# Designs tried in a protein design run: peptides against a protein of PDB entry 4IGA. Part 29

Target 1, 116 residues: chain A of PDB entry 4IGA
Amino acid sequence: KRVLIVDDAAFMRMMLKDIITKAGYEVAGEATNGREAVEKYKELKPDIVTMDITMPEMNGIDAIKEIMKIDPNAKIIVCSAMGQQAMVIEAIKAGAKDFIVKPFQPSRVVEALNKV

## One batch from the design tools (peptide; aimed at target 1 Q85 D98 V101 R108)

Design b1_p23_1 (made by RFdiffusion4)
Pose (drawn by RFdiffusion4):
Structure b1_p23_1 (pose): chain A 116 residues (1-116), chain P 23 residues (1-23)
Amino acid sequence: as target 1 above (116 residues)
Amino acid sequence: DEEIDERNEEVKELVEEVQKELE
């Protein structure tokens, strides 16, 4: 399965890419903010997206809304430090299928990729 | 590690509850 990794932190993109490839998934590309995430989603048409929330330019909530418009069947797992109840509700309402709060353990990323 | 696991279990349960309410 092809995965687009979305996060403005170079280190997080690096450690997610490592976890996803070792778990047997193909990294399709990376984006560093919400606008790029929508741009890459259109270009790459990944099977799954990992989505940070706090990003410059456009946040993860808006990027989720933008990708769900491009593709109502998009499969998105949020991976964010913004683990408050309100943010989880907002991400799920926008269309994300799963939510992982940072710092996270790597096995949770794997089960989220499987789940979607 | 146990605190990270507990936090992620609580978030998972909240996700399942919100998804069910949206059905």

Design b1_p23_1_s1 (made by RFdiffusion4, then SolubleMPNN; from b1_p23_1, 7 letters changed; failed a check: too like the target's own chain)
Amino acid sequence: MKEIEERNREVRELVEKVKKELE

Design b1_p23_1_s2 (made by RFdiffusion4, then SolubleMPNN; from b1_p23_1, 8 letters changed; failed a check: too like the target's own chain)
Amino acid sequence: MKEIEERNEEVRELVEKVKEELK

Design b1_p23_1_s3 (made by RFdiffusion4, then SolubleMPNN; from b1_p23_1, 7 letters changed)
Fold by OpenDDE base, seed 2:
Structure b1_p23_1_s3 (fold): chain B 116 residues (1-116), chain A 23 residues (1-23)
Amino acid sequence: as target 1 above (116 residues)
Amino acid sequence: MEEIEERQKEVEKLVEEVKKELE
């Protein structure tokens, strides 16, 4: 399966890329904000998206909503430091399949990838 | 590490609760 990695932090994208590839998944591409995430989703048609929340241009919640409009069957895993209950609830209600709070264990990401 | 694991489990529980509510 192919994964689109969305995070404004280059180091986080690199970390996720390492975890994803070691777990046997392919990286479809990267996006650095919610607007790019929506564009890249259309372009790459990934099987899974890892989605940050706090990003410039467009935040992750809005990106989830826009992607879900494009593809109601989109498989989006949130990966964010914003682990407050309200944010988790909002992300799942927007259409995310899972929520991983930062800092995370690599095994948690792998479990999420395998489950969606 | 224990704190990270506990936080992860709490979030996982909440995710499942919300999903159940949305069914």
Scores: peptide ipSAE 0.672, ipTM 0.922, DockQ to the pose 0.958
OpenDDE base, seeds 1, 3, 4, 5: peptide ipSAE 0.669, 0.664, 0.671, 0.672; ipTM 0.921, 0.920, 0.923, 0.922

Design b1_p23_1_s4 (made by RFdiffusion4, then SolubleMPNN; from b1_p23_1, 12 letters changed)
Fold by OpenDDE base, seed 5:
Structure b1_p23_1_s4 (fold): chain B 116 residues (1-116), chain A 23 residues (1-23)
Amino acid sequence: as target 1 above (116 residues)
Amino acid sequence: MKEIEEKQKEVEELVKKVKEELK
């Protein structure tokens, strides 16, 4: 399966890329903000998206909503430092399948990838 | 470390709860 990685932090994208590839998934591409995420989703049609929340241009919640309009069956895993209850609820209601709080263990990401 | 693990578990349980409510 192919994964689109969305995070404004280059280090986080590198970390996720390492985890994803070592787990036997392919990286479809990367996006650095929510607008790029929506564009890349249309272009690449990935099987899974890892989505940050706090990004410039467009935040992850809005990106989830826009991706879900494009593909109601989208498989989005949130990876965010914003672990507040309200944010978790909002992300899941927007259509995310899981919410992983930063910092995370690689095994947690792999488990989420395998379950969506 | 323990606080991080506790927060992770809290979020995982909240995700489960919200997903059940959305069914």
Scores: peptide ipSAE 0.724, ipTM 0.942, DockQ to the pose 0.812
OpenDDE base, seeds 1, 2, 3, 4: peptide ipSAE 0.722, 0.720, 0.719, 0.718; ipTM 0.941, 0.941, 0.940, 0.940

Design b1_p23_2 (made by RFdiffusion4)
Pose (drawn by RFdiffusion4):
Structure b1_p23_2 (pose): chain A 116 residues (1-116), chain P 23 residues (1-23)
Amino acid sequence: as target 1 above (116 residues)
Amino acid sequence: LEEHIEEELEKVEEEQEEFLEEL
């Protein structure tokens, strides 16, 4: 399965890419903010997206709304330090299928990839 | 949708609790 990794932190993108490839998935590309995420999603048409929330330019909530418009069947797992109840509700309402709060353990990322 | 939100909130809470126990 091809995965687009979306996060403005170079280190997080690096450690997610490492976890996803070792778990048997193919990294399809990376994006560093919400607008790029929508741009890459259109270009790459990944099977799954990992989505940070706090990003410059456009946040993860808006990027989720943008990708769900491009593709109502998009499969998105949020991976964010913004683990408050309100944010989880907002991400799920926007269309994300799963939510992982940072700092996270790597096995949770794997089960989220499987789940979607 | 409401059930799915509750399941996701429960998972976040459990992860946060486990992290605090490890500290």

Design b1_p23_2_s1 (made by RFdiffusion4, then SolubleMPNN; from b1_p23_2, 11 letters changed)
Fold by OpenDDE base, seed 2:
Structure b1_p23_2_s1 (fold): chain B 116 residues (1-116), chain A 23 residues (1-23)
Amino acid sequence: as target 1 above (116 residues)
Amino acid sequence: MEKKIKEVIEKVEEALKELEEEL
């Protein structure tokens, strides 16, 4: 399965890429904001998306809403920081399938990838 | 659809509460 990684932080994208690749998934591509995420979803047609919530230009919740308009069956895992409970709930209501809290263990990322 | 959303929200709330209690 191919994963689109969406996060504004280059370090976070690198960390997720390492975990995803070591777990036997392919990285379809990367996006640095919600607008790029929507564009890359259309272009790459990934099987799974890891979606950061707090991003410039377009936040992860709005990106989820736009991706769900394109593909109602999209498999989105939201990645959140602590204190973002309300935004995680909003992301789930928007169509996200699971969530991961930062900082995360690699095993938790793999578990989410396997379950969606 | 609504039942699945509710179940995921409950899991979010539980997991976040547990994480906050561990910190």
Scores: peptide ipSAE 0.080, ipTM 0.625, DockQ to the pose 0.343
OpenDDE base, seeds 1, 3, 4, 5: peptide ipSAE 0.026, 0.027, 0.078, 0.027; ipTM 0.549, 0.534, 0.624, 0.554

Design b1_p23_2_s2 (made by RFdiffusion4, then SolubleMPNN; from b1_p23_2, 12 letters changed)
Fold by OpenDDE base, seed 5:
Structure b1_p23_2_s2 (fold): chain B 116 residues (1-116), chain A 23 residues (1-23)
Amino acid sequence: as target 1 above (116 residues)
Amino acid sequence: MEEKIKEVLEKVKEHLEELEKLK
């Protein structure tokens, strides 16, 4: 399965890329904001998306909503430093399948990838 | 939807509790 990694932080994208590849998944591509995420989703048609929330241009919640309009079966895992209940609820209502709070263990990401 | 929210909230809660124990 191919994963689109969405995070404005280069370090986080690198970390997620390492986790994803070591778990036997392929990285379809990367995006640095929500607008780019929507564009890359259309282009690459990934099987899974890891989605940050706090990004320039377009935030992760809006990106989830736009991706879900394109593909109602999209498999989106949120990875965010914002662990507030309201944010989790909003992300799941938008269409996310899971919500991982930063900092996280690699095993938590792998479990999410395997379950979606 | 509501059940899924509850499941994810529980996972988040568990994670936050684990992080607090490590601090």
Scores: peptide ipSAE 0.575, ipTM 0.895, DockQ to the pose 0.878
OpenDDE base, seeds 1, 2, 3, 4: peptide ipSAE 0.039, 0.139, 0.553, 0.138; ipTM 0.563, 0.671, 0.889, 0.669

Design b1_p23_2_s3 (made by RFdiffusion4, then SolubleMPNN; from b1_p23_2, 13 letters changed)
Fold by OpenDDE base, seed 2:
Structure b1_p23_2_s3 (fold): chain B 116 residues (1-116), chain A 23 residues (1-23)
Amino acid sequence: as target 1 above (116 residues)
Amino acid sequence: MEEEIKEAIEKVKRALEELKKLL
């Protein structure tokens, strides 16, 4: 399966890329904001998306909503430092399949990838 | 705190699944 990685932080994208590839997934591509995420989703048609929340141009919640309009079956895993219950609820309501709080262990990401 | 967040996620997921069954 192919994963689109969405995060404004280059370090985080690199970390997720390492985890994803070591878990036997392919990285379809990367996006640095929510607008780019929506565009890349259309272009790359990934099987899974890892989505940050706090990004310029368009936040991760809005990106989830836009992706879900394009593909109601989209498999989106949120990865965010904002682990507040309200944000978790908002992300799940928007259509996310899982929410991973930063900092995270690689095993938690792998578990999410395998479950969606 | 982390465990509480995990539990909250699961509760929300379950609630949404139940809602989907009603639609």
Scores: peptide ipSAE 0.023, ipTM 0.517, DockQ to the pose 0.084
OpenDDE base, seeds 1, 3, 4, 5: peptide ipSAE 0.021, 0.022, 0.022, 0.022; ipTM 0.510, 0.518, 0.519, 0.515

Design b1_p23_2_s4 (made by RFdiffusion4, then SolubleMPNN; from b1_p23_2, 12 letters changed)
Fold by OpenDDE base, seed 4:
Structure b1_p23_2_s4 (fold): chain B 116 residues (1-116), chain A 23 residues (1-23)
Amino acid sequence: as target 1 above (116 residues)
Amino acid sequence: MEEKIKEMIEKVEKHLEELKKLL
């Protein structure tokens, strides 16, 4: 399965890429913001999306809503910082299938990838 | 990861899973 990684932080994208690849998944591509995430979803048609929802100056929930309009069966895993419980709930209401809290363990990322 | 941070994350994840089941 192919994964689109969405996070504004280059370090976080690199870490997710390593975990995803070691778990036997393919990285379809990367996005640095929610608009790019929607564009890359249309272009790449990934099987799974990891979506940061704690990006400064951008609500990742809007990117989820737009992806769900394109593909109601989209498999989105949200990545959140500690203290963002309300935003995780709103992301699930918007159509996210699972969530991971940062900082995360590699095993928790793999578990989420396998469940969606 | 520090054990204290791990425990805090696990508590948050458990709470979020409980809330998710109510949606």
Scores: peptide ipSAE 0.374, ipTM 0.830, DockQ to the pose 0.054
OpenDDE base, seeds 1, 2, 3, 5: peptide ipSAE 0.069, 0.041, 0.343, 0.024; ipTM 0.611, 0.583, 0.817, 0.543

Design b1_p23_3 (made by RFdiffusion4)
Pose (drawn by RFdiffusion4):
Structure b1_p23_3 (pose): chain A 116 residues (1-116), chain P 23 residues (1-23)
Amino acid sequence: as target 1 above (116 residues)
Amino acid sequence: EEEIEERQEEIKELVEKVQEELE
């Protein structure tokens, strides 16, 4: 399965890419903010996207709304430090299929990739 | 580590509850 990794932190993108490839998934590309995420999603058409919330330019909520418009069947797992109830509700309402709060343990990322 | 696991369980339950309310 091809995965687009979306996060403005170079270190997080690096450690997610490492977890995803070792778990048997193919890293399809990376994006560093919400606008690029929509741009890459169109270009790459990944099976799954990992999505940060707090990003410059456009946040994860808006990027989720933008990708769900491009593709109503997009499978998105949020991976964010913004684990408040209101943010989880907002991400799920926008169309994300799962939510992992940072700091997270790597096994949760794997089961989220499987789930979608 | 146990605090991370307990927080993930709470978040998972909250996601499942929100998804059911949207059904």

Design b1_p23_3_s1 (made by RFdiffusion4, then SolubleMPNN; from b1_p23_3, 9 letters changed)
Fold by OpenDDE base, seed 2:
Structure b1_p23_3_s1 (fold): chain B 116 residues (1-116), chain A 23 residues (1-23)
Amino acid sequence: as target 1 above (116 residues)
Amino acid sequence: MEEIEKRYEEVKKLVEEVKEKLK
């Protein structure tokens, strides 16, 4: 399965890429913001999206909503920081299938990937 | 570490509850 990684932080994308690759998944591509995420989803048609919702001045929830309009069957895993419980719940309501929390625990990332 | 795990489990439970309500 192919994964689109969305995060504004290059370091976070790199970390997820390593975890995803070691778990036997393929990285379809990367996006650095919500607009790029929507564009890359259309272009790459990934099987799974990891979507950062921690980004300041950009609501990752909006990107989820736009992707869900394109593909109601999209498999989106939201990435959040500690203390963002409300945003995680909002992301699930918007159509996200699961969540992972920063700092990433590889086992939890893999579990989420396998579950969706 | 234990506090982080507890916070994660709380969110996990809430997510499952929300998913169930959305069905």
Scores: peptide ipSAE 0.494, ipTM 0.881, DockQ to the pose 0.505
OpenDDE base, seeds 1, 3, 4, 5: peptide ipSAE 0.486, 0.488, 0.483, 0.460; ipTM 0.879, 0.880, 0.877, 0.857

Design b1_p23_3_s2 (made by RFdiffusion4, then SolubleMPNN; from b1_p23_3, 8 letters changed)
Fold by OpenDDE base, seed 5:
Structure b1_p23_3_s2 (fold): chain B 116 residues (1-116), chain A 23 residues (1-23)
Amino acid sequence: as target 1 above (116 residues)
Amino acid sequence: MKEIEERYKKVKELVEKVKKELE
């Protein structure tokens, strides 16, 4: 399966790329904000998306909503430092399949990838 | 580690709860 990595932080994208690759998944591409995420989803048609929430241009919640309009069967895993109940609820209601709180263990990401 | 595990547990439980509410 191919994964689109969405995060405004280069170090976080690098970390996720390492985890995803070592777990036997392919990295379809990267995006640095929500608008780019939507564009890359259309272009690359990934199987899975890892989605940050706090990003410039367009936040992750809005990106989830837009991707779900494109593909109602999209598999989106949120990875965010904002682990508040309200944010988790909002992300899942928007269409995310899972929510991982930063900082995370690599095994948690792999678990999410395998379950979606 | 235990602190992270407890955080994961709470979030996972909330995710599952919300998913069930959406069904």
Scores: peptide ipSAE 0.509, ipTM 0.880, DockQ to the pose 0.802
OpenDDE base, seeds 1, 2, 3, 4: peptide ipSAE 0.471, 0.476, 0.480, 0.469; ipTM 0.874, 0.875, 0.876, 0.872

Design b1_p23_3_s3 (made by RFdiffusion4, then SolubleMPNN; from b1_p23_3, 6 letters changed)
Fold by OpenDDE base, seed 2:
Order: sequence, then structure tokens, then C-alpha cells
Structure b1_p23_3_s3 (fold): chain B 116 residues (1-116), chain A 23 residues (1-23)
Amino acid sequence: as target 1 above (116 residues)
Amino acid sequence: MEEIEERYKEIEELVEKVKKELE
């Protein structure tokens, strides 16, 4: 399966890429903001999206909603920071299938990938 | 690691509750 990684932080994208590839998944591509995420989803048609929802000056929930309009069956795993429980809940309501929390635990990331 | 595990557990419970409400 192919994964689109969305995060404004290059380091976080790198971390996820390492975990995802070691787990036997393919990285379809990367996006650095919500607008790019929507465009990359259309372009790459990934099987799974990891979506950061803690980006300042940008609501990852909006990107989820737009992707769900494009593909109601999209498999989105939201990435949150500590203390962002409310945002995770909003992401689930918007259509996200699962979640992972920073700092990333590889086993939790793999579990989420396998579930969706 | 234990603190992170506890936070995952808390969110898991909330997410599961919300998913049931959305059904």
C-alpha cells in the first residue's frame, strides 16, 4: 500500500517515512501543508494518508474535509501532538479513520496503518 | 513511554466513543 505523508515539519516527515518504509509500505509522496495535501491526493491517489493536524496557521481538519469530498472512502490517519485530544475528535468527526500521537511510537504507527 | 501509552489509551477510548455515536 502507498502512503501520502502530510506534515509541515521536514523532520517529522522523515521520521514517518522511515517507520512506514521499514514496515513494508511504500511512500507515495509528501505534502507540507493542507492545500498541497489535497492536490497531492488527487495526483497520487494514495491508499493511506497520514495528516498532521497541529500545524499553526493551518487547520488540518479542512484538508481532511476536502479529501473526503474527493474520496469518501479515503483512509486518513491523523497525527496529533500531546494535548490535542479535541482536535483528534474533530478529525474523526470529519472522516479520519484512526490516529497517532507525537512523539511517534513505531508500533502504534504500524498498527494504525494495518487497521485502515 | 508510559506517559505516551496512557495518552494513547485516553484518546482511544474517546475515539471509540465518538465512532459509536457516529453510527
Scores: peptide ipSAE 0.556, ipTM 0.897, DockQ to the pose 0.615
OpenDDE base, seeds 1, 3, 4, 5: peptide ipSAE 0.545, 0.548, 0.546, 0.530; ipTM 0.893, 0.896, 0.893, 0.865

Design b1_p23_3_s4 (made by RFdiffusion4, then SolubleMPNN; from b1_p23_3, 7 letters changed)
Fold by OpenDDE base, seed 5:
Structure b1_p23_3_s4 (fold): chain B 116 residues (1-116), chain A 23 residues (1-23)
Amino acid sequence: as target 1 above (116 residues)
Amino acid sequence: MEEIEERHKEIEELVKKVKEELK
């Protein structure tokens, strides 16, 4: 399956890319903000999205909502430093399938990829 | 590390709970 990686931090995108590829998934592409995420989703039609929350231009919650409008069956895994309960609830209600708090272990990401 | 793992587990449980409520 193909994964779109969304995070404003280059280091985080690199880390996720390594985890995703080692787990046997293909990286469809990368986005650095929520607007790019929506654009890339339309363009690449990935099977899975890893989504940061705190991003410039458009945050991850808004990006989730927009992607879900495009594809109600979208498979979105949130990866965020914002681990407040309210944020988790908001992300899941918006349509995310999972919520992973940073810092995370690679195995947690792999589990999420396999379950979504 | 134990503290952060507890936090992760709490989040996982919350995700599960919310998903069940939405179903």
Scores: peptide ipSAE 0.708, ipTM 0.932, DockQ to the pose 0.768
OpenDDE base, seeds 1, 2, 3, 4: peptide ipSAE 0.706, 0.707, 0.705, 0.705; ipTM 0.931, 0.932, 0.931, 0.931

Design b1_p23_4 (made by RFdiffusion4; failed a check: the pose's geometry)
Pose (drawn by RFdiffusion4):
Structure b1_p23_4 (pose): chain A 116 residues (1-116), chain P 23 residues (1-23)
Amino acid sequence: as target 1 above (116 residues)
Amino acid sequence: SKEELALELYERALEEQEELEEE
Protein backbone atom coordinates (compact mmCIF):
# COMPACT_ATOMS: atom_id res chain seq x y z
CA LYS A 1 0.00 0.00 0.00
CA ARG A 2 1.26 3.48 -0.94
CA VAL A 3 1.31 6.13 1.87
CA LEU A 4 1.69 9.97 1.70
CA ILE A 5 3.16 11.36 4.87
CA VAL A 6 1.99 14.91 5.80
CA ASP A 7 3.71 16.88 8.59
CA ASP A 8 5.63 20.11 8.79
CA ALA A 9 8.32 18.58 11.09
CA ALA A 10 11.18 17.03 9.17
CA PHE A 11 11.95 14.67 12.12
CA MET A 12 8.37 13.32 12.33
CA ARG A 13 8.22 12.75 8.56
CA MET A 14 11.55 10.91 8.88
CA MET A 15 10.36 8.60 11.77
CA LEU A 16 6.94 7.88 10.14
CA LYS A 17 8.56 6.98 6.84
CA ASP A 18 10.83 4.61 8.71
CA ILE A 19 7.92 2.92 10.59
CA ILE A 20 5.70 2.65 7.39
CA THR A 21 8.40 1.04 5.18
CA LYS A 22 9.47 -1.41 7.88
CA ALA A 23 5.83 -2.43 8.42
CA GLY A 24 5.67 -3.45 4.72
CA TYR A 25 4.04 -0.35 3.21
CA GLU A 26 5.46 1.81 0.40
CA VAL A 27 6.11 5.50 1.12
CA ALA A 28 4.62 7.32 -1.89
CA GLY A 29 5.68 10.87 -0.94
CA GLU A 30 5.71 13.55 1.70
CA ALA A 31 4.10 16.93 2.15
CA THR A 32 4.92 19.71 4.61
CA ASN A 33 1.67 21.61 4.94
CA GLY A 34 -2.02 21.32 4.02
CA ARG A 35 -1.81 22.85 0.54
CA GLU A 36 1.06 20.59 -0.48
CA ALA A 37 -0.89 17.64 0.96
CA VAL A 38 -3.76 18.30 -1.39
CA GLU A 39 -1.26 18.88 -4.24
CA LYS A 40 0.55 15.63 -3.61
CA TYR A 41 -2.66 13.70 -3.10
CA LYS A 42 -3.85 14.72 -6.55
CA GLU A 43 -0.43 13.90 -8.12
CA LEU A 44 0.35 10.67 -6.31
CA LYS A 45 -3.14 9.23 -5.54
CA PRO A 46 -1.90 7.37 -2.46
CA ASP A 47 -3.87 4.55 -0.82
CA ILE A 48 -3.44 6.10 2.66
CA VAL A 49 -2.36 9.45 4.08
CA THR A 50 -0.92 10.25 7.49
CA MET A 51 -1.97 13.77 8.52
CA ASP A 52 -0.58 16.25 11.04
CA ILE A 53 -2.94 19.09 12.23
CA THR A 54 -0.74 22.13 13.11
CA MET A 55 0.99 23.24 9.96
CA PRO A 56 1.84 26.45 8.30
CA GLU A 57 -0.31 27.76 5.46
CA MET A 58 -3.16 25.28 5.80
CA ASN A 59 -3.90 23.05 8.72
CA GLY A 60 -4.73 19.34 8.74
CA ILE A 61 -8.46 19.87 9.11
CA ASP A 62 -8.65 21.93 5.98
CA ALA A 63 -6.29 19.52 4.14
CA ILE A 64 -8.61 16.60 5.11
CA LYS A 65 -11.59 18.58 3.72
CA GLU A 66 -9.61 19.31 0.54
CA ILE A 67 -8.57 15.67 -0.02
CA MET A 68 -12.12 14.33 0.72
CA LYS A 69 -13.34 16.66 -2.08
CA ILE A 70 -10.70 15.40 -4.47
CA ASP A 71 -11.54 11.83 -3.41
CA PRO A 72 -14.54 10.92 -1.22
CA ASN A 73 -12.93 7.54 -0.52
CA ALA A 74 -9.57 8.92 0.74
CA LYS A 75 -8.22 7.03 3.77
CA ILE A 76 -6.60 9.42 6.29
CA ILE A 77 -5.08 8.76 9.66
CA VAL A 78 -4.41 11.84 11.77
CA CYS A 79 -1.16 11.89 13.69
CA SER A 80 -1.04 15.05 15.82
CA ALA A 81 -0.14 16.69 19.19
CA MET A 82 -3.63 18.25 19.08
CA GLY A 83 -5.39 15.34 20.88
CA GLN A 84 -8.20 17.37 22.52
CA GLN A 85 -11.74 16.00 22.27
CA ALA A 86 -12.81 18.93 20.06
CA MET A 87 -9.96 18.31 17.59
CA VAL A 88 -10.64 14.60 17.34
CA ILE A 89 -14.31 15.31 16.68
CA GLU A 90 -13.40 17.88 14.07
CA ALA A 91 -10.92 15.56 12.27
CA ILE A 92 -13.39 12.66 12.24
CA LYS A 93 -16.22 14.96 11.11
CA ALA A 94 -13.94 16.19 8.24
CA GLY A 95 -13.48 12.57 7.16
CA ALA A 96 -10.37 11.08 8.83
CA LYS A 97 -10.67 7.37 9.59
CA ASP A 98 -8.39 7.24 12.61
CA PHE A 99 -6.56 9.47 15.09
CA ILE A 100 -3.22 8.93 16.84
CA VAL A 101 -2.07 11.48 19.45
CA LYS A 102 1.66 12.38 19.77
CA PRO A 103 3.82 11.21 21.37
CA PHE A 104 2.64 7.86 20.13
CA GLN A 105 3.95 4.36 20.16
CA PRO A 106 4.92 2.89 16.72
CA SER A 107 2.52 -0.19 16.93
CA ARG A 108 -0.52 2.13 16.88
CA VAL A 109 0.64 3.56 13.50
CA VAL A 110 0.86 0.01 12.14
CA GLU A 111 -2.63 -0.97 13.27
CA ALA A 112 -4.03 2.25 11.86
CA LEU A 113 -2.43 1.50 8.44
CA ASN A 114 -3.97 -1.98 8.57
CA LYS A 115 -7.35 -0.72 9.66
CA VAL A 116 -7.71 1.51 6.56
CA SER P 1 -21.81 7.51 14.04
CA LYS P 2 -18.83 9.80 13.55
CA GLU P 3 -19.52 11.49 16.92
CA GLU P 4 -19.42 8.08 18.70
CA LEU P 5 -16.33 6.99 16.87
CA ALA P 6 -14.57 10.29 17.77
CA LEU P 7 -15.44 9.86 21.45
CA GLU P 8 -14.16 6.29 21.43
CA LEU P 9 -10.89 7.36 19.81
CA TYR P 10 -10.53 10.23 22.31
CA GLU P 11 -11.01 7.86 25.23
CA ARG P 12 -8.55 5.39 23.78
CA ALA P 13 -5.96 8.15 23.34
CA LEU P 14 -6.35 9.17 26.95
CA GLU P 15 -5.64 5.56 28.06
CA GLU P 16 -2.64 5.29 25.78
CA GLN P 17 -1.18 8.58 27.03
CA GLU P 18 -1.62 7.52 30.66
CA GLU P 19 0.15 4.19 30.00
CA LEU P 20 2.96 6.02 28.21
CA GLU P 21 3.44 8.42 31.16
CA GLU P 22 3.76 5.45 33.57
CA GLU P 23 6.57 3.92 31.48

Design b1_p23_4_s1 (made by RFdiffusion4, then SolubleMPNN; from b1_p23_4, 9 letters changed)
Fold by OpenDDE base, seed 5:
Structure b1_p23_4_s1 (fold): chain B 116 residues (1-116), chain A 23 residues (1-23)
Amino acid sequence: as target 1 above (116 residues)
Amino acid sequence: SKEEYALKLYKENQEEQKRLAEE
């Protein structure tokens, strides 16, 4: 399976890339904001998306909504420091399949990848 | 429902964060 990594932080993308590849998944590509995420999803048609929330240009919630318009069966895993109850509810209602709070354990990401 | 699932996730996340903080 191919994963699109979306996060405005380069170090976070690198961390996720390491986790994803070690778990046997392929990195389809990377995006640094929600607008790029939507564009990359159209281009790459990844199997899974890891999505940050707080990003410039377009936030993760809006990106989820746009991707769901493109592919109602999209498998999106949110990975964010914004773990407030309201945010988790909003992300899931938008279409996300899981919500991982930063900081996280690599195993949590792997479990999410395997479950979606 | 989606909301019920989200609430469950939130609770699980809180427990996980607590565990990580204790490590």
Scores: peptide ipSAE 0.742, ipTM 0.944, DockQ to the pose 0.927
OpenDDE base, seeds 1, 2, 3, 4: peptide ipSAE 0.733, 0.741, 0.739, 0.742; ipTM 0.942, 0.944, 0.943, 0.945

Design b1_p23_4_s2 (made by RFdiffusion4, then SolubleMPNN; from b1_p23_4, 9 letters changed)
Fold by OpenDDE base, seed 2:
Structure b1_p23_4_s2 (fold): chain B 116 residues (1-116), chain A 23 residues (1-23)
Amino acid sequence: as target 1 above (116 residues)
Amino acid sequence: SKEEYALELYEKNQKYLEELKKE
């Protein structure tokens, strides 16, 4: 399966790329904000998306909503430092399948990838 | 419900955070 990594932090994208590839998944591409995420989703048609929340241009929640309009079957895993209850609820209601809070264990990411 | 599921995820994440802090 191919994963689109969305995060405005280069180091986080690198970390996720390492985890994703070691878990046997392929990185379809990267996006640094929600707008790019939507564009890349259309372009790359990834199987899974890892989505940050706090990003410039367009935040992760809005990106989730836009991607869900494009593909109601999209598999989106949120990965964010904003792990409060309200945010988790909002992300799931927007269409996310899972929510990983930063900092995270690699096993948590792998579990999410395997279950979505 | 989605909200119930979200709350479960929240609790799950808290456990992971606790485990991570113990390392």
Scores: peptide ipSAE 0.726, ipTM 0.936, DockQ to the pose 0.942
OpenDDE base, seeds 1, 3, 4, 5: peptide ipSAE 0.717, 0.721, 0.723, 0.725; ipTM 0.932, 0.933, 0.934, 0.935

Design b1_p23_4_s3 (made by RFdiffusion4, then SolubleMPNN; from b1_p23_4, 9 letters changed)
Fold by OpenDDE base, seed 5:
Structure b1_p23_4_s3 (fold): chain B 116 residues (1-116), chain A 23 residues (1-23)
Amino acid sequence: as target 1 above (116 residues)
Amino acid sequence: SKEEYALKLYEENKKFQEELAKE
C-alpha cells in the first residue's frame, strides 16, 4: 500500500516516512499543506493518507473534506497535536478513519495503517 | 455513530499517551 504523508513540519514527515517504510508500506509522496494534499491525492491516488491538522494555506480538516469529495472511500489517518475531544469529533465527522495524537509511539502509527 | 466512535477514540488516545509517558 502507498501512503501520502501530509504535514507542514519536515521532521514530522521524515519521522512518518521512516515508520511507514519500516512497516512495509510505500511512501507515495509528501505534502506540506492541505492544498498540496488535495493536489497530491488527485495525482498519486494513494491508498492511505496521514494528515496533519494545523497547516498553512489549507488546514487538515478542510483537506479531509476535499479529499472525501474526490474519493468517498479515502483512508485518512489524522496525526496531530490537537487532540481535544472537539477536534477528534470534527476530524471523524469530516471522514477521517483514525486520529493519532502527537507525540505518538511508532507502533500506534503502524496499528492505524494496518487497520484502515 | 461517528461521534460515539470519536469519543471512544479520544479516550483510547489518552491511554496511548499514558503509555508513552511511562517510557
Scores: peptide ipSAE 0.670, ipTM 0.917, DockQ to the pose 0.864
OpenDDE base, seeds 1, 2, 3, 4: peptide ipSAE 0.657, 0.669, 0.663, 0.669; ipTM 0.913, 0.916, 0.915, 0.918

Design b1_p23_4_s4 (made by RFdiffusion4, then SolubleMPNN; from b1_p23_4, 8 letters changed; failed a check: the pose's geometry)
Amino acid sequence: SAEEEALKLYERNQEELKELAEE

Design b1_p23_5 (made by RFdiffusion4)
Pose (drawn by RFdiffusion4):
Structure b1_p23_5 (pose): chain A 116 residues (1-116), chain P 23 residues (1-23)
Amino acid sequence: as target 1 above (116 residues)
Amino acid sequence: DELIEEELEKVAEEQEEFTEELE
């Protein structure tokens, strides 16, 4: 399965890519903010996207809304430090299929990839 | 609604386990 990794932190993108490839998934690309995420999603058409929330330019909520418009069947797992109830509700309402709060353990990322 | 509850529960459990590891 091809995965687009979306996060403005170079270190997080690095450690997610490492977890996803070792778990048997193919890293399809990376994006560093919400606008790029929508741009890459259109270009790459990944099977799954990992999505940060707090990003410059456009946040994860808006990027989720943008990708769900491009593709109503997009499969998105949020991976964010913004683990408040309101944010989880907002991400799920926007169309994300799963939510992982940072700091997270790597096994949760794997089960989220499987789940979608 | 069910999905929101499930996801909130998972976030709460993860936050609790992380706090316990810190202690």

Design b1_p23_5_s1 (made by RFdiffusion4, then SolubleMPNN; from b1_p23_5, 10 letters changed)
Fold by OpenDDE base, seed 5:
Structure b1_p23_5_s1 (fold): chain B 116 residues (1-116), chain A 23 residues (1-23)
Amino acid sequence: as target 1 above (116 residues)
Amino acid sequence: MELIEEQLKKVEEHLRELAEELR
């Protein structure tokens, strides 16, 4: 399966890329903001999306909503920080299939990828 | 580190319960 990685932090994208690749998944591409995520989803048609929703300058929830309009069967795993309970709830309501709390272990990411 | 992992797991479980109630 092919994964689109969405996070504004280059370090986080790098970490996720390593985890995803080592787990035997393909990285379809990367996005650094919600607009780019929607564009890349249309372009790459990934099987799974990892979506950061804690970016201070970006509404990850809106990106989820737009992707779900494109593909109602989209498999979106949300990555959230501790204390962002309300945003996680909104992400689930928007159609996210699972969520991971930062900081996370590699095994937790792999578990989420395997379940969606 | 293990203690932090356990705390994170509890947070995820709590959020999962809340999410299921809202679905």
Scores: peptide ipSAE 0.236, ipTM 0.744, DockQ to the pose 0.054
OpenDDE base, seeds 1, 2, 3, 4: peptide ipSAE 0.227, 0.230, 0.224, 0.116; ipTM 0.741, 0.740, 0.737, 0.656

Design b1_p23_5_s2 (made by RFdiffusion4, then SolubleMPNN; from b1_p23_5, 8 letters changed)
Fold by OpenDDE base, seed 1:
Structure b1_p23_5_s2 (fold): chain B 116 residues (1-116), chain A 23 residues (1-23)
Amino acid sequence: as target 1 above (116 residues)
Amino acid sequence: MEEIEEALEKVREHLEELEEELE
């Protein structure tokens, strides 16, 4: 399966890319904000999206809503910081299938990828 | 709608537990 990684932090994208690749998944591409995420989803048609919440240009909640308009069957895993419970709930309401709390263990990322 | 609200509450509780474990 192919994964689109969405996070404004280059370090986080690199970390996720390493975990995803070592777990036997393919990285479809990367996006640095919610607007790029929507564009890359259309272009790459990934099987799974890892979605940061707090990003410039467009936040993760709005990106989820737009992606769900494109593909109601999209498999989106939200990556949230500690203390973002309300935003995670809103992401699930918008159509996200699972969530990962930062900082995360590699095994938790793999579990989420396998579950969706 | 109630089923969705219950599911969301479970997600909230699980998120809080994970946050506590990571602190």
Scores: peptide ipSAE 0.023, ipTM 0.513, DockQ to the pose 0.281
OpenDDE base, seeds 2, 3, 4, 5: peptide ipSAE 0.021, 0.023, 0.021, 0.022; ipTM 0.503, 0.488, 0.499, 0.513

